# Designs tried in a protein design run: peptides against a protein of PDB entry 4N7V. Part 24

Target 1, 222 residues: chain A of PDB entry 4N7V
Amino acid sequence: TLRSITSPLVAHRLKPIRQKTKKAVVSILDSEEVCVELVKEYASQEYVKEVLQISSDGNTITIYYPNGGRGFPLADRPPSPTDNISRYSFDNLPEKYWRKYQYASRFVQLVRSKSPKITYFTRYAKCILMENSPGADFEVWFYDGVKIHKTEDFIQVIEKTGKSYTLKSESEVNSLKEEIKMYMDHANEGHRICLALESIISEEERKTRSAPFFPIIIGRKP

## One batch from the design tools (peptide; aimed at target 1 Q19)

Design b2_p16_4_s3 (made by RFdiffusion4, then SolubleMPNN; from b2_p16_4, 5 letters changed)
Fold by OpenDDE base, seed 4:
Structure b2_p16_4_s3 (fold): chain B 222 residues (1-222), chain A 16 residues (1-16)
Amino acid sequence: as target 1 above (222 residues)
Amino acid sequence: DDLEKLEEELEKELEE
């Protein structure tokens, strides 16, 4: 099943973006919908032959073929859907579209990993919890130049000198120099706080059913 | 660049 490969993409709160590649253009629209335009070149002109329009919650996929499959000239936005559209739920998406959905999903996930959800200023650093899930990226920009980037898979450290290295296990973290451990401890504390705040704010957001509370900024740069 | 890397990986997947 598609679900065994990926979860429905989540494009909520993401800013509009349009990224062109050789084979496709992927967009996050103002509506927070995601569009994958499959591009074919013909006579030195690029045409959109197929469009997957995915809802912001990833659960609805609308597929259409511009101009009855003849294609529509590539423009600065996806072509409008025609009346000959197919609409699928995530779980009913035909297998032939799974890779294209995965493309959209991975793109959205990448964008989410770069989209601040919570910005938290501490005495020593600017901490940023990103939108991606599970295991949201967490970045710490220390005011003295040290940088720590935590992902689900690794921790990257950039020292004041510009020296960078990646940690992939707790053993490696434990083997850090004492000076770096101090930064790591601070980063971990900031991370904990951001996660706690995320939980609390999300719960309040759920209760109030108001406009999104995120992204938020907590504190200010000293 | 993470985006570039992703694009390369995804393009390969789309070509298969």
Scores: peptide ipSAE 0.035, ipTM 0.696, DockQ to the pose 0.091
OpenDDE base, seeds 1, 2, 3, 5: peptide ipSAE 0.034, 0.035, 0.037, 0.033; ipTM 0.698, 0.695, 0.697, 0.666; seeds 3, 5 fail the geometry check

Design b2_p16_4_s4 (made by RFdiffusion4, then SolubleMPNN; from b2_p16_4 with E1S E5K K9E E12K)
Fold by OpenDDE base, seed 5:
Structure b2_p16_4_s4 (fold): chain B 222 residues (1-222), chain A 16 residues (1-16)
Amino acid sequence: as target 1 above (222 residues)
Amino acid sequence: SELEKLEEELEKELEE
């Protein structure tokens, strides 16, 4: 099943973006829907031959073939669905579209990993918790130039000198120089605070059924 | 950019 290889994508709160590659264009729309345009080139002109439009919650997939399958000239936005439209739920999506859905999902996940959910200014750093899940990326930009980037898989450190390295295990973290550990400790504290705030804010959103509270900025740069 | 590189990788995956 599709569910066995990916979860429904979640594009809520993401800013519109359009990314073109050679054979595809992926977009997050103002509506927070996600579109994958499959592009073919004919006589030095690019045409959109197929479009997958995925709802913001990832559960509905609308597939259409512009201009009766002949293709529509590539533009600055997806072509409007006019011809040969099919609508599927996530669990009923034909297997032939699974790879394309996965493409969209991975793109959205990448965008989420770069989309601030909580920005927290401390005395020493700008901390940012991102939108991706599980294990949201967390970045700490120290005002003195040190940067720490935490992901589910690794921790990247950029020192004042510009020296960069990646840590993939607890043992490597424990082997850090004391001066770097101080930065790591601060980063971890900021991370904990952001996670706590995320939980509190999310709970309030659930209770009030209000407009989204995220993204949020806490504090200000000193 | 990192985003562009990852998109290129994803595109290659679609082609395979």
Scores: peptide ipSAE 0.039, ipTM 0.729, DockQ to the pose 0.128
OpenDDE base, seeds 1, 2, 3, 4: peptide ipSAE 0.038, 0.039, 0.042, 0.040; ipTM 0.723, 0.730, 0.739, 0.731; seeds 2, 3, 4 fail the geometry check

Design b2_p16_5 (made by RFdiffusion4)
Pose (drawn by RFdiffusion4):
Structure b2_p16_5 (pose): chain A 222 residues (1-222), chain P 16 residues (1-16)
Amino acid sequence: as target 1 above (222 residues)
Amino acid sequence: EEEEEEALEELEEKLE
C-alpha cells in the first residue's frame, strides 16, 4: 500500500519553482502546494490530460480531469479545477496515481536538498544547512576556495585546484593530509553549530504561532 | 521512466 514505500511529502518553506519537460510540468506554487500536470502535444500545441495537486503537508491530494476534447491548453500557471474533480487523503489515495505521488515526493526531496535553512558565515567559510531533514545536506564554501559537501552517507571535498574526491567512511577521511583535516574539522564545527542553532530556534517556533523562523542568514561575508 | 529520470537530472543541474 502507498505508505509502504513512501511518506507524505513536505513542501513547507520552499520557494516557487516551475519545471517544464517533454512529458509533464511539475511545480511548487506560491501557496507551497505541489502541482503535477501531465502534458500531451497536438497540433503543434501542448494539452494537459491530468492534474495532481498535493497539499503542503502532503496529506491532501486533489486530482481533476478537465475531460474535454483537446484537454487543457498549457499555460504558465496551473489551470483552474473543473467539475469532474476528486479529493483523497494520503492513505485513501487509489492504487492509481501512486507512481505519480512518488515522483512528486522525489521532486520535493530534491528541491529541499538545495534549499538553505540556515546560512552561517564563519571567519574562513560560508556554511549552509539545507532543508532535507532529518540529516540534511551540509555545504561549506571556504573563502579560501575549498568546497566541502556533507551527506548522511558521504563527505565530498573539492580542493582549490578543482581536484575533487569523495570520502565515505571514518576510515576514509582518516586517510588524509593533516592539513585538510582543518577544513574538515572547521566544517564539522560549523555543522555542529548550525544543528545546535536550528534546534533552539525551531523549539521557540513550536512555542509560537507565527511566520516561519526559516530560512536564516547569520553573520555577514567578510 | 527514462524521461522522468532525465527531467529530475535537468532540475538538479538547474538548481546548482

Design b2_p16_5_s1 (made by RFdiffusion4, then SolubleMPNN; from b2_p16_5, 6 letters changed)
Fold by OpenDDE base, seed 4:
Structure b2_p16_5_s1 (fold): chain B 222 residues (1-222), chain A 16 residues (1-16)
Amino acid sequence: as target 1 above (222 residues)
Amino acid sequence: DKEWEEALEALEKALE
């Protein structure tokens, strides 16, 4: 099943973006919908041959073929859907489109990993919890120049000197220099706080059923 | 931006 290889993408709160590759254009629209445009070149002109438009919650996929499959000239936005469109739920998406959905999903996850959900200023650092899930990226920009970037897979450290290294296990974290451990401890505390705040704010957001509370900024740079 | 491009290039095969 598609669900066994990816979850429905979530594009809520993401800013519009349009990214072109050789074979496709991926967009997040103002509506927070996601569009994958399949691009073909013919006679030195690029045409959009197929569009997958995915709802902001990832659960609805609309597929259409511009100009009856002849293609629509590539423009600064996806072509509008016309008649003879196919609409699928996530679980009913034909297998032939799964890879394209995965592409969109991974793109959205990448955007989410770079989209601040919570910005928290501490005495020593600017902490940022990102939108991606599970295991949201967490960045700590210390005012003295040290940077720590935590992902689900690794921790990257950039020291004041510009020396950079990646930690992939608890053993490596435990083997850090004492001075770096202090930064890591602060980063971990900031991370804990951001996660706690995320939980609390999300619960209040659920209760109010109003406009999104995120992104949020807590504190200010000293 | 460069990171985005590289990531998308790696995913491009999925659209073939």
Scores: peptide ipSAE 0.035, ipTM 0.683, DockQ to the pose 0.116
OpenDDE base, seeds 1, 2, 3, 5: peptide ipSAE 0.032, 0.030, 0.032, 0.033; ipTM 0.697, 0.681, 0.686, 0.676

Design b2_p16_5_s2 (made by RFdiffusion4, then SolubleMPNN; from b2_p16_5, 5 letters changed)
Fold by OpenDDE base, seed 1:
Structure b2_p16_5_s2 (fold): chain B 222 residues (1-222), chain A 16 residues (1-16)
Amino acid sequence: as target 1 above (222 residues)
Amino acid sequence: DEEWEEALKKLEEELE
């Protein structure tokens, strides 16, 4: 099943973006829908041959073939649906579209890992918790130039000198120089606070059923 | 953005 290889993508709260590659253009629209335009080149002109439009919750996929399958010239936005539109639920998507859906999903995951959910300014750093899940990325930009980037898989450290390294185990974290440990301690505290705030705010969102509270900014740069 | 380009190239391997 498609569910065995990916979950429905979640594009809520993401800003519009359009990214072009050789084979595809992928977009997040103002509506938070995700579009995958499959591109073919003919005589040095690019044409959109197929479009997958995916709902913001990932559960509905609309597929159409521009200009009766002849293709439509690539433009600054997806071509409008015309004839021969197919609509599928996530669980009923034909297997021939699964890789394309996975591409869209992975793109959305990437965008989410770069999309601030909580920005928290401390005395020493700008802390950012991202939208991706599980294990949201967490970035700490210290005002003195040190950067720490935490992911589910690793911790990247960039020192004032520009020296960078990646930590993949607790043993490596414990082996850090004392100076770097102070930055790590501050980063961990900022991370804890952001996760606590996320939990509290998410619970209030659930209770009020109001417009999304995220993204939020807490504190000010000193 | 070079980071985006590299990331998207990797994702293209998932396309048919």
Scores: peptide ipSAE 0.084, ipTM 0.799, DockQ to the pose 0.119
OpenDDE base, seeds 2, 3, 4, 5: peptide ipSAE 0.080, 0.080, 0.088, 0.085; ipTM 0.793, 0.794, 0.796, 0.794; seeds 2, 4, 5 fail the geometry check

Design b2_p16_5_s3 (made by RFdiffusion4, then SolubleMPNN; from b2_p16_5, 6 letters changed)
Fold by OpenDDE base, seed 1:
Structure b2_p16_5_s3 (fold): chain B 222 residues (1-222), chain A 16 residues (1-16)
Amino acid sequence: as target 1 above (222 residues)
Amino acid sequence: DEEWEKDLKELEEKLK
């Protein structure tokens, strides 16, 4: 099943973006829908031959072939569907489209890892909790130039000198110089606070059922 | 699919 290789993508709260690659053009629209445009080149002109339009919650996939399958010239936005439109639920998506959906999903996850959900200014740093899940990315930009980037898989440290290294185990973290441990301690505290705030705010969102509270900024740069 | 992986890597580079 498709579910065995990916979960429904979640594009909520993501800003519009359009990225072109060799294989496709991927967009997040103002509606927070995700579009994958499959591009073919003919006579030095690029044409969109197929479009997958995925709902913001990832559960509905609309597929169409522009201009009766002849293709439509690539433009600054996906072509509008005209005819021969197919609509699928996530669980009913034909296997031939699974790779394209997975592509969209991974793109969205990447964008989420770069999209601030909570920005928290401490006395020493700008902390940012990102939108990706599980294990959201967490970045700490210290005002003195040190940077710490935490992901589910690793911790990257950039020191004042520009020296950069990646830590993938607890042992490596414990072997850090004392001065770097101080930054790590602060980063961990900021991370804890952001996660706590996320929980509290999310609970209030659930109760009020109003417009999203995220993204949010706590504090200000001193 | 290696081709899709390469394409995704291209996206990653563009988003940095």
Scores: peptide ipSAE 0.220, ipTM 0.841, DockQ to the pose 0.677
OpenDDE base, seeds 2, 3, 4, 5: peptide ipSAE 0.210, 0.213, 0.214, 0.209; ipTM 0.836, 0.837, 0.839, 0.836

Design b2_p16_5_s4 (made by RFdiffusion4, then SolubleMPNN; from b2_p16_5, 6 letters changed)
Fold by OpenDDE base, seed 1:
Structure b2_p16_5_s4 (fold): chain B 222 residues (1-222), chain A 16 residues (1-16)
Amino acid sequence: as target 1 above (222 residues)
Amino acid sequence: DEEWEEALKKLEKELE
């Protein structure tokens, strides 16, 4: 099943973006829908041959073939649906489209890992909790130039000198120089606070059923 | 953005 290889993508709260590669253009629209335009080149002109339009919750996929399958010239936005539109639920998507859906899903995951959910300014750093899940990325930009980037898989440290390294185990974290440990301690505290705030705010969102509270900014740069 | 280009190239392999 498609569910065995990916979950429905979640594009809520993401800003519009359009990214082009050789074979595809992927977009997040103002509506938070995700579009994958499959591109073919003919005589040095690019044409959109197929479009997958995916709902913001990932559960509905609309597929159409521009200009009766002849293709439509690539433009600054997806071509409008015309004739021969197919609509599928996530669980009923034909297997031939699964890889394309997975591409869209991974793109959204990437965008989410770069999309601030909570920005928290401390005395020493700008802390950012991202939108991706599970294990949201967490970045700490210290005002003195040190950067720490935490992901589910690793911790990247960039020192004032520009020296960078990646930590993949607790043993490596414990082996850090004392000076770097101070930055790590501050980063961990900022991370804890952001996660606590996320939990509290999410609970309030659930209770009020109002417009999304995220993204939020807490504090000010000193 | 070069980071985006590299990331998207990796993802594009899933379309093959």
Scores: peptide ipSAE 0.097, ipTM 0.805, DockQ to the pose 0.119
OpenDDE base, seeds 2, 3, 4, 5: peptide ipSAE 0.096, 0.096, 0.108, 0.093; ipTM 0.803, 0.804, 0.810, 0.802; seeds 2, 4, 5 fail the geometry check

Design b2_p16_6 (made by RFdiffusion4)
Pose (drawn by RFdiffusion4):
Structure b2_p16_6 (pose): chain A 222 residues (1-222), chain P 16 residues (1-16)
Amino acid sequence: as target 1 above (222 residues)
Amino acid sequence: EEEEEEALEELEEELE
């Protein structure tokens, strides 16, 4: 059952983005709702045969077929719903559309992996904690020129040379130059600080009923 | 499935 494989998507605090493709148009609206529009081409013009719209919390799914000859003319914004429409909760979503919800879930998870939640400026680097929690990606751009990319599984180092390599495990990073560990440790301290900063601020956010406390930009690029 | 993967890879490249 859907929910066996996937959890409801989270598109809160994400910026609006629209993505065209040969098959469909997947987007995130200003209301932070995820919209998936299937697209067909006819008479050198594109037609829409199905529209999936998912709530910001991913719990509510609306699907409408503007069933008509020639479908729906493709535009830059999602079309208004027709009358032969549908609405399901996440758990009540039919066995159909499951391939499409999983696609939308990956789309959102990808966008969150590139959405800054906390931006921290140190003496040596620009630190960014991303949105794909838990275990969000951590990216460090040293003014020195070195780039460090931290994942729940990976550590990625891009030296000033452009010489790039990936370090997976604790043993692999220990196989180091005892100079690059400074870049590693400074980035880890920055990661420690951002995870700490995120916790005490999101805690105050649960105490409040206001506009989101994210994303944050802390300090300034010297 | 191939086209969906390609569309996600194009999106990942643009986001970078």

Design b2_p16_6_s1 (made by RFdiffusion4, then SolubleMPNN; from b2_p16_6, 6 letters changed)
Fold by OpenDDE base, seed 3:
Structure b2_p16_6_s1 (fold): chain B 222 residues (1-222), chain A 16 residues (1-16)
Amino acid sequence: as target 1 above (222 residues)
Amino acid sequence: DEEWEKFLEELEKKLE
């Protein structure tokens, strides 16, 4: 099943973006929908031959072929659907489209990992919890130049000297110099606070059913 | 797939 390969993508709260490759253009629209445009070149002109339009919650996929499959000239936005439109749920998406959906998902996940959900200014650092899930990326920019980037898979440290290294196990973390451990402790505390705030704010957002509360900025740079 | 990996790398740079 498609679900065994990837989960439905989630593009809520993401800013519009458009990125082109040789064979495709992927976009997040103002509507927070995601579009994959498949591109072919004929006589030095690029044409969109196929479009996958995915809902912001990833559960609905609309597929259409511009100009009956002849293609529509590539522009600065996806061509509008006109005829021969197919609509699928995530679980009913034909297998031939699974790879393209996976590309869209990876695109969205990358954007989410770079999209601030909570920005928290401490006495020593700017902390940022990102939108990706599970295990959202967490970045800490210390005002003295140290940077810590936490992901689900690793921790990257950039020291004042510019020395950079990646930690992938608890053993490596425990082997850090005492000075770096102090930064790590602060980063971990900021991370804990951001996660706690995310939970509280999300609950209030659910109760009020109002416009999204995120992204949020807490505190200010000293 | 190699094209898409490069695509993601370029996207990451764009998002910085």
Scores: peptide ipSAE 0.254, ipTM 0.866, DockQ to the pose 0.830
OpenDDE base, seeds 1, 2, 4, 5: peptide ipSAE 0.126, 0.242, 0.244, 0.253; ipTM 0.765, 0.861, 0.861, 0.865; seed 1 fails the geometry check

Design b2_p16_6_s2 (made by RFdiffusion4, then SolubleMPNN; from b2_p16_6, 6 letters changed)
Fold by OpenDDE base, seed 3:
Structure b2_p16_6_s2 (fold): chain B 222 residues (1-222), chain A 16 residues (1-16)
Amino acid sequence: as target 1 above (222 residues)
Amino acid sequence: DKEWEEFLEELEKKLE
């Protein structure tokens, strides 16, 4: 099943973006929908032959072929659907489209990992919890130049000298010099606070059913 | 798949 390969993508709260490759253009629209345009070149002109339009919650996929499959000239936005439109749920998406959906998902996940959900200014650092899930990326920019980037898979450290290294196990973390451990402790505390705030704010957002509360900025740079 | 990996790398740079 598609679900065994990837989960439905989630594009809520993401800013519009458009990125082109040789074979495709992927976009997040103002509507927070995701579009994959399949591009083919003919006579020195690029044409959109196929479009996958995915809902912001990833559960609905609309597929259409511009100009009956003849293609529509590539523009600065996806062509509007006109005829021969197919609509699928995530679980009913034909297998031939699974790879394209997976690419869209990876695109969205990358954007989410770079999209601030909570920005928290501490006495020593700017902390940022990102939108990706599970295990959202967490970045800490210390005002003295140290940077710590936490992901689900690793921790990257950039020291004042510019020395950079990646930690992938607890053993490596425990082997850090004392000075770096102090930064790590602060980063971990900021991370804990951001996660706690995310939970509280999300609950209030659910109760009020109002416009999204995120992204949020807490505190200010000293 | 190589093209898509390059695509993601370029996207990452764009998002910085």
Scores: peptide ipSAE 0.150, ipTM 0.822, DockQ to the pose 0.826
OpenDDE base, seeds 1, 2, 4, 5: peptide ipSAE 0.055, 0.131, 0.135, 0.073; ipTM 0.731, 0.808, 0.809, 0.774; seed 1 fails the geometry check

Design b2_p16_6_s3 (made by RFdiffusion4, then SolubleMPNN; from b2_p16_6, 6 letters changed)
Fold by OpenDDE base, seed 2:
Structure b2_p16_6_s3 (fold): chain B 222 residues (1-222), chain A 16 residues (1-16)
Amino acid sequence: as target 1 above (222 residues)
Amino acid sequence: DEEWEEDLKALEKELE
């Protein structure tokens, strides 16, 4: 099943964006829907041959073939659907579209990993918890130039000298120089606080049933 | 835009 290889994408709270590659253009619309335009080149002109339009919650996929499958010239926005429109739920999406959905999902996840959910200013650093899940990216920009980037898979450290390295195990973290451990301790504390606040704010958001509380900024740069 | 280019190229391989 599609669910066995990916979860429904979640594009809520993401800003509109349009990114072109050789084979596709992927967009997040003002409506927070996600569009994948499959591009073909013919006679030095690019045409959109197929469009997947995915709802913001990832559960509804609308597929259409512009201009009766002949393609529509690539423009600054997805072409409007005309005829031969198919609408699927996530669980009913034909297998032939799974790869394209997965592409959209991974793109959204990438955007989420770069989209601040919580920005927290400490005395020493700007901490940012991102929107991606599970295991949201967490960045710490120390005002003295040190940077720590935590992902689900690794921790990247950039020292004042510009030296950069990646830590992939707890043993490597434990082997850090004492000076770097101080930065790591601060980063971990900031991370803990952001996660705690995320939980509390999310619960209040659920109860209030109002406009989204995120993204949020806590504190000020000194 | 340059920041996204490598990531998008990597993702594009999934469309092949």
Scores: peptide ipSAE 0.044, ipTM 0.751, DockQ to the pose 0.149; fails the geometry check
OpenDDE base, seeds 1, 3, 4, 5: peptide ipSAE 0.037, 0.041, 0.036, 0.035; ipTM 0.690, 0.744, 0.715, 0.682; seeds 1, 3, 4, 5 fail the geometry check

Design b2_p16_6_s4 (made by RFdiffusion4, then SolubleMPNN; from b2_p16_6, 5 letters changed)
Fold by OpenDDE base, seed 2:
Structure b2_p16_6_s4 (fold): chain B 222 residues (1-222), chain A 16 residues (1-16)
Amino acid sequence: as target 1 above (222 residues)
Amino acid sequence: DEEWEEDLKKLEEELE
C-alpha cells in the first residue's frame, strides 16, 4: 500500500513556493494545496503533460492531463484542470502515481524542515524549532557565531573558527570539549523548552478551534 | 533558490 511507503503529506501553515527542476515543477499554492507538474521538453519549449494536485492534508489527489494530454506550455502557475480529471483518496491512489506522490511528500517535508514553527530567543542564541515531523529539526544560532543544527539523525556543530563536524552518537557528544559542551547544554535546554511549548500551545489550539497559533516567536534578540 | 538546488536534485532522482 502507499501508506506502507509514506504518510499523507501535510502542507498546513506553509508559505506558497514554486520550485522547478528538470522533470518537474512543484508548488505549494496560496490554498496550501500541493501541485506536481510533470514537464517534458519539445522543440525547445517546456510543456506540462500531467498534474497532480494534492490537498493540504494529503488525503485527496486530483490528477489531470492538460490540453487533452498534448500538454500545456509551462507557465508561472499550474494549468487549470479542464478535461480528463481523476480524483482519488490517498488509500485509493493507483500505484502508477505513488512515486510522484512520494516526490510531493518529500518536497513538503523538506519545506517543513526549513519552516520555523517556534522561534525562541535566549540570552545567548536564537533557537528555531521547525515544522517537520517526526523529530523536527532544531537550529541554534548563537550570537557569537556558533551554530548547532539537530535533526532526527545527527547533530551538526559549526564552531567560531568555522570548523564544522557532525555527531551521530551519544558517545561522540560526550567526547566533546568542555567549551563546546556548554553550547550543547544551552542548545539542549532551548530544545526542551521549545518542545514543551509546542505541546502546550498545540493543546490550546485544539481546544479553541480558532486560527492557527503557529508560527510563534518567543522573546527578542537582546 | 541556490539553497534548494541540491535538495531538489536528490528529490528529482526519486521521480526516475
Scores: peptide ipSAE 0.041, ipTM 0.723, DockQ to the pose 0.150
OpenDDE base, seeds 1, 3, 4, 5: peptide ipSAE 0.035, 0.035, 0.036, 0.041; ipTM 0.683, 0.681, 0.683, 0.722; seeds 1, 5 fail the geometry check

Design b2_p16_7 (made by RFdiffusion4)
Pose (drawn by RFdiffusion4):
Structure b2_p16_7 (pose): chain A 222 residues (1-222), chain P 16 residues (1-16)
Amino acid sequence: as target 1 above (222 residues)
Amino acid sequence: EYEEEIAEEFEELDEE
């Protein structure tokens, strides 16, 4: 059953983005709702045969077929719903559309992996904690020129040279120049600080009922 | 840059 494989998507605090493609148009609206529009081409013009719209919390799914000859003319914004529409909870979503919800879930998870939640400016680097929690990606751009990309699985180092390599395990990073560990440790301290900063602020946010406390930009680029 | 990376990885996802 859907929920066997996937969890409801989370599109809160994400910026609006629209993506065209040969098959479909997947987007995130200003209301932070995820919209998936299937697209067909006819008479040198594109038609829409199905629209999936998912709530910000991913719990509510609305699907409408503007069933008509020629479908729906493709525009820059999602079309208004027709009358032959549908609405399901996440658990009550039919066996159909499951391939499409999983696609929307990956689209959102990808976008969150490139959305800054906390931006921290150190003496040596620009630190960014991303949105794809838990275990969000951590990216460090040293003013020195070195780039460090941290994942729950990976550590990625891009030296000033452009010489790039990936370090997966603790043993792999220990196989190191005892100078690059400074970059590693400074980035890890920055990661420690951002995870700590995120916790005490999101804790205050649960105490409140206001506009989101994210994203945050801390300090300034010297 | 992030939006470019997202577009590239999204094209790969669409091919799958």

Design b2_p16_7_s1 (made by RFdiffusion4, then SolubleMPNN; from b2_p16_7, 5 letters changed)
Fold by OpenDDE base, seed 1:
Structure b2_p16_7_s1 (fold): chain B 222 residues (1-222), chain A 16 residues (1-16)
Amino acid sequence: as target 1 above (222 residues)
Amino acid sequence: ENEEKIREEFRKLDEE
């Protein structure tokens, strides 16, 4: 099943973006829907032959073939649907479209990993918790130039000198220089605070059932 | 800045 290889994509709160590649154009729309346009080139002109339009929650996929399957010239936005439209739920999506859905999903996940959900200014750093899940990326920009980037898979450190390295185990973290450990401790504290705030804010958001509270900024740069 | 990073990283992913 598609669910066994990927979860429904989540595009809520993401800013619009359009990314062209060799074979496709992937877009997040103002509506927070995601579109994959399959592109073919004929006589030095690019045409959109197929469009997958995915709902913001990833659960509904609308597929259409512009201009009766003849294709529509590539423009700055996806072509409008025609009469020949197929609509599927995530669990009913034909296997022939799974790769295209995964393509969209990977793009959305990448965008989420670069989209601030919580920005928290401490005395020493700008901390940013991103939108991706599980294990949201967490970035700490210290005002003195040190940067720490935490992901589910690794921790990247950029020192004042510009020296950069990646840590993938606890042993490597424990072997850090004392000075760097201080930065790591601060980063971890900021991370814990952001996660706690995310939980609290999300709970209030659930209760109010109003417009989303995120993204949010806490504090200000000194 | 974020968009540029997204575009570059996605380009790399697309090539894999």
Scores: peptide ipSAE 0.454, ipTM 0.911, DockQ to the pose 0.730
OpenDDE base, seeds 2, 3, 4, 5: peptide ipSAE 0.454, 0.451, 0.453, 0.449; ipTM 0.910, 0.909, 0.909, 0.909

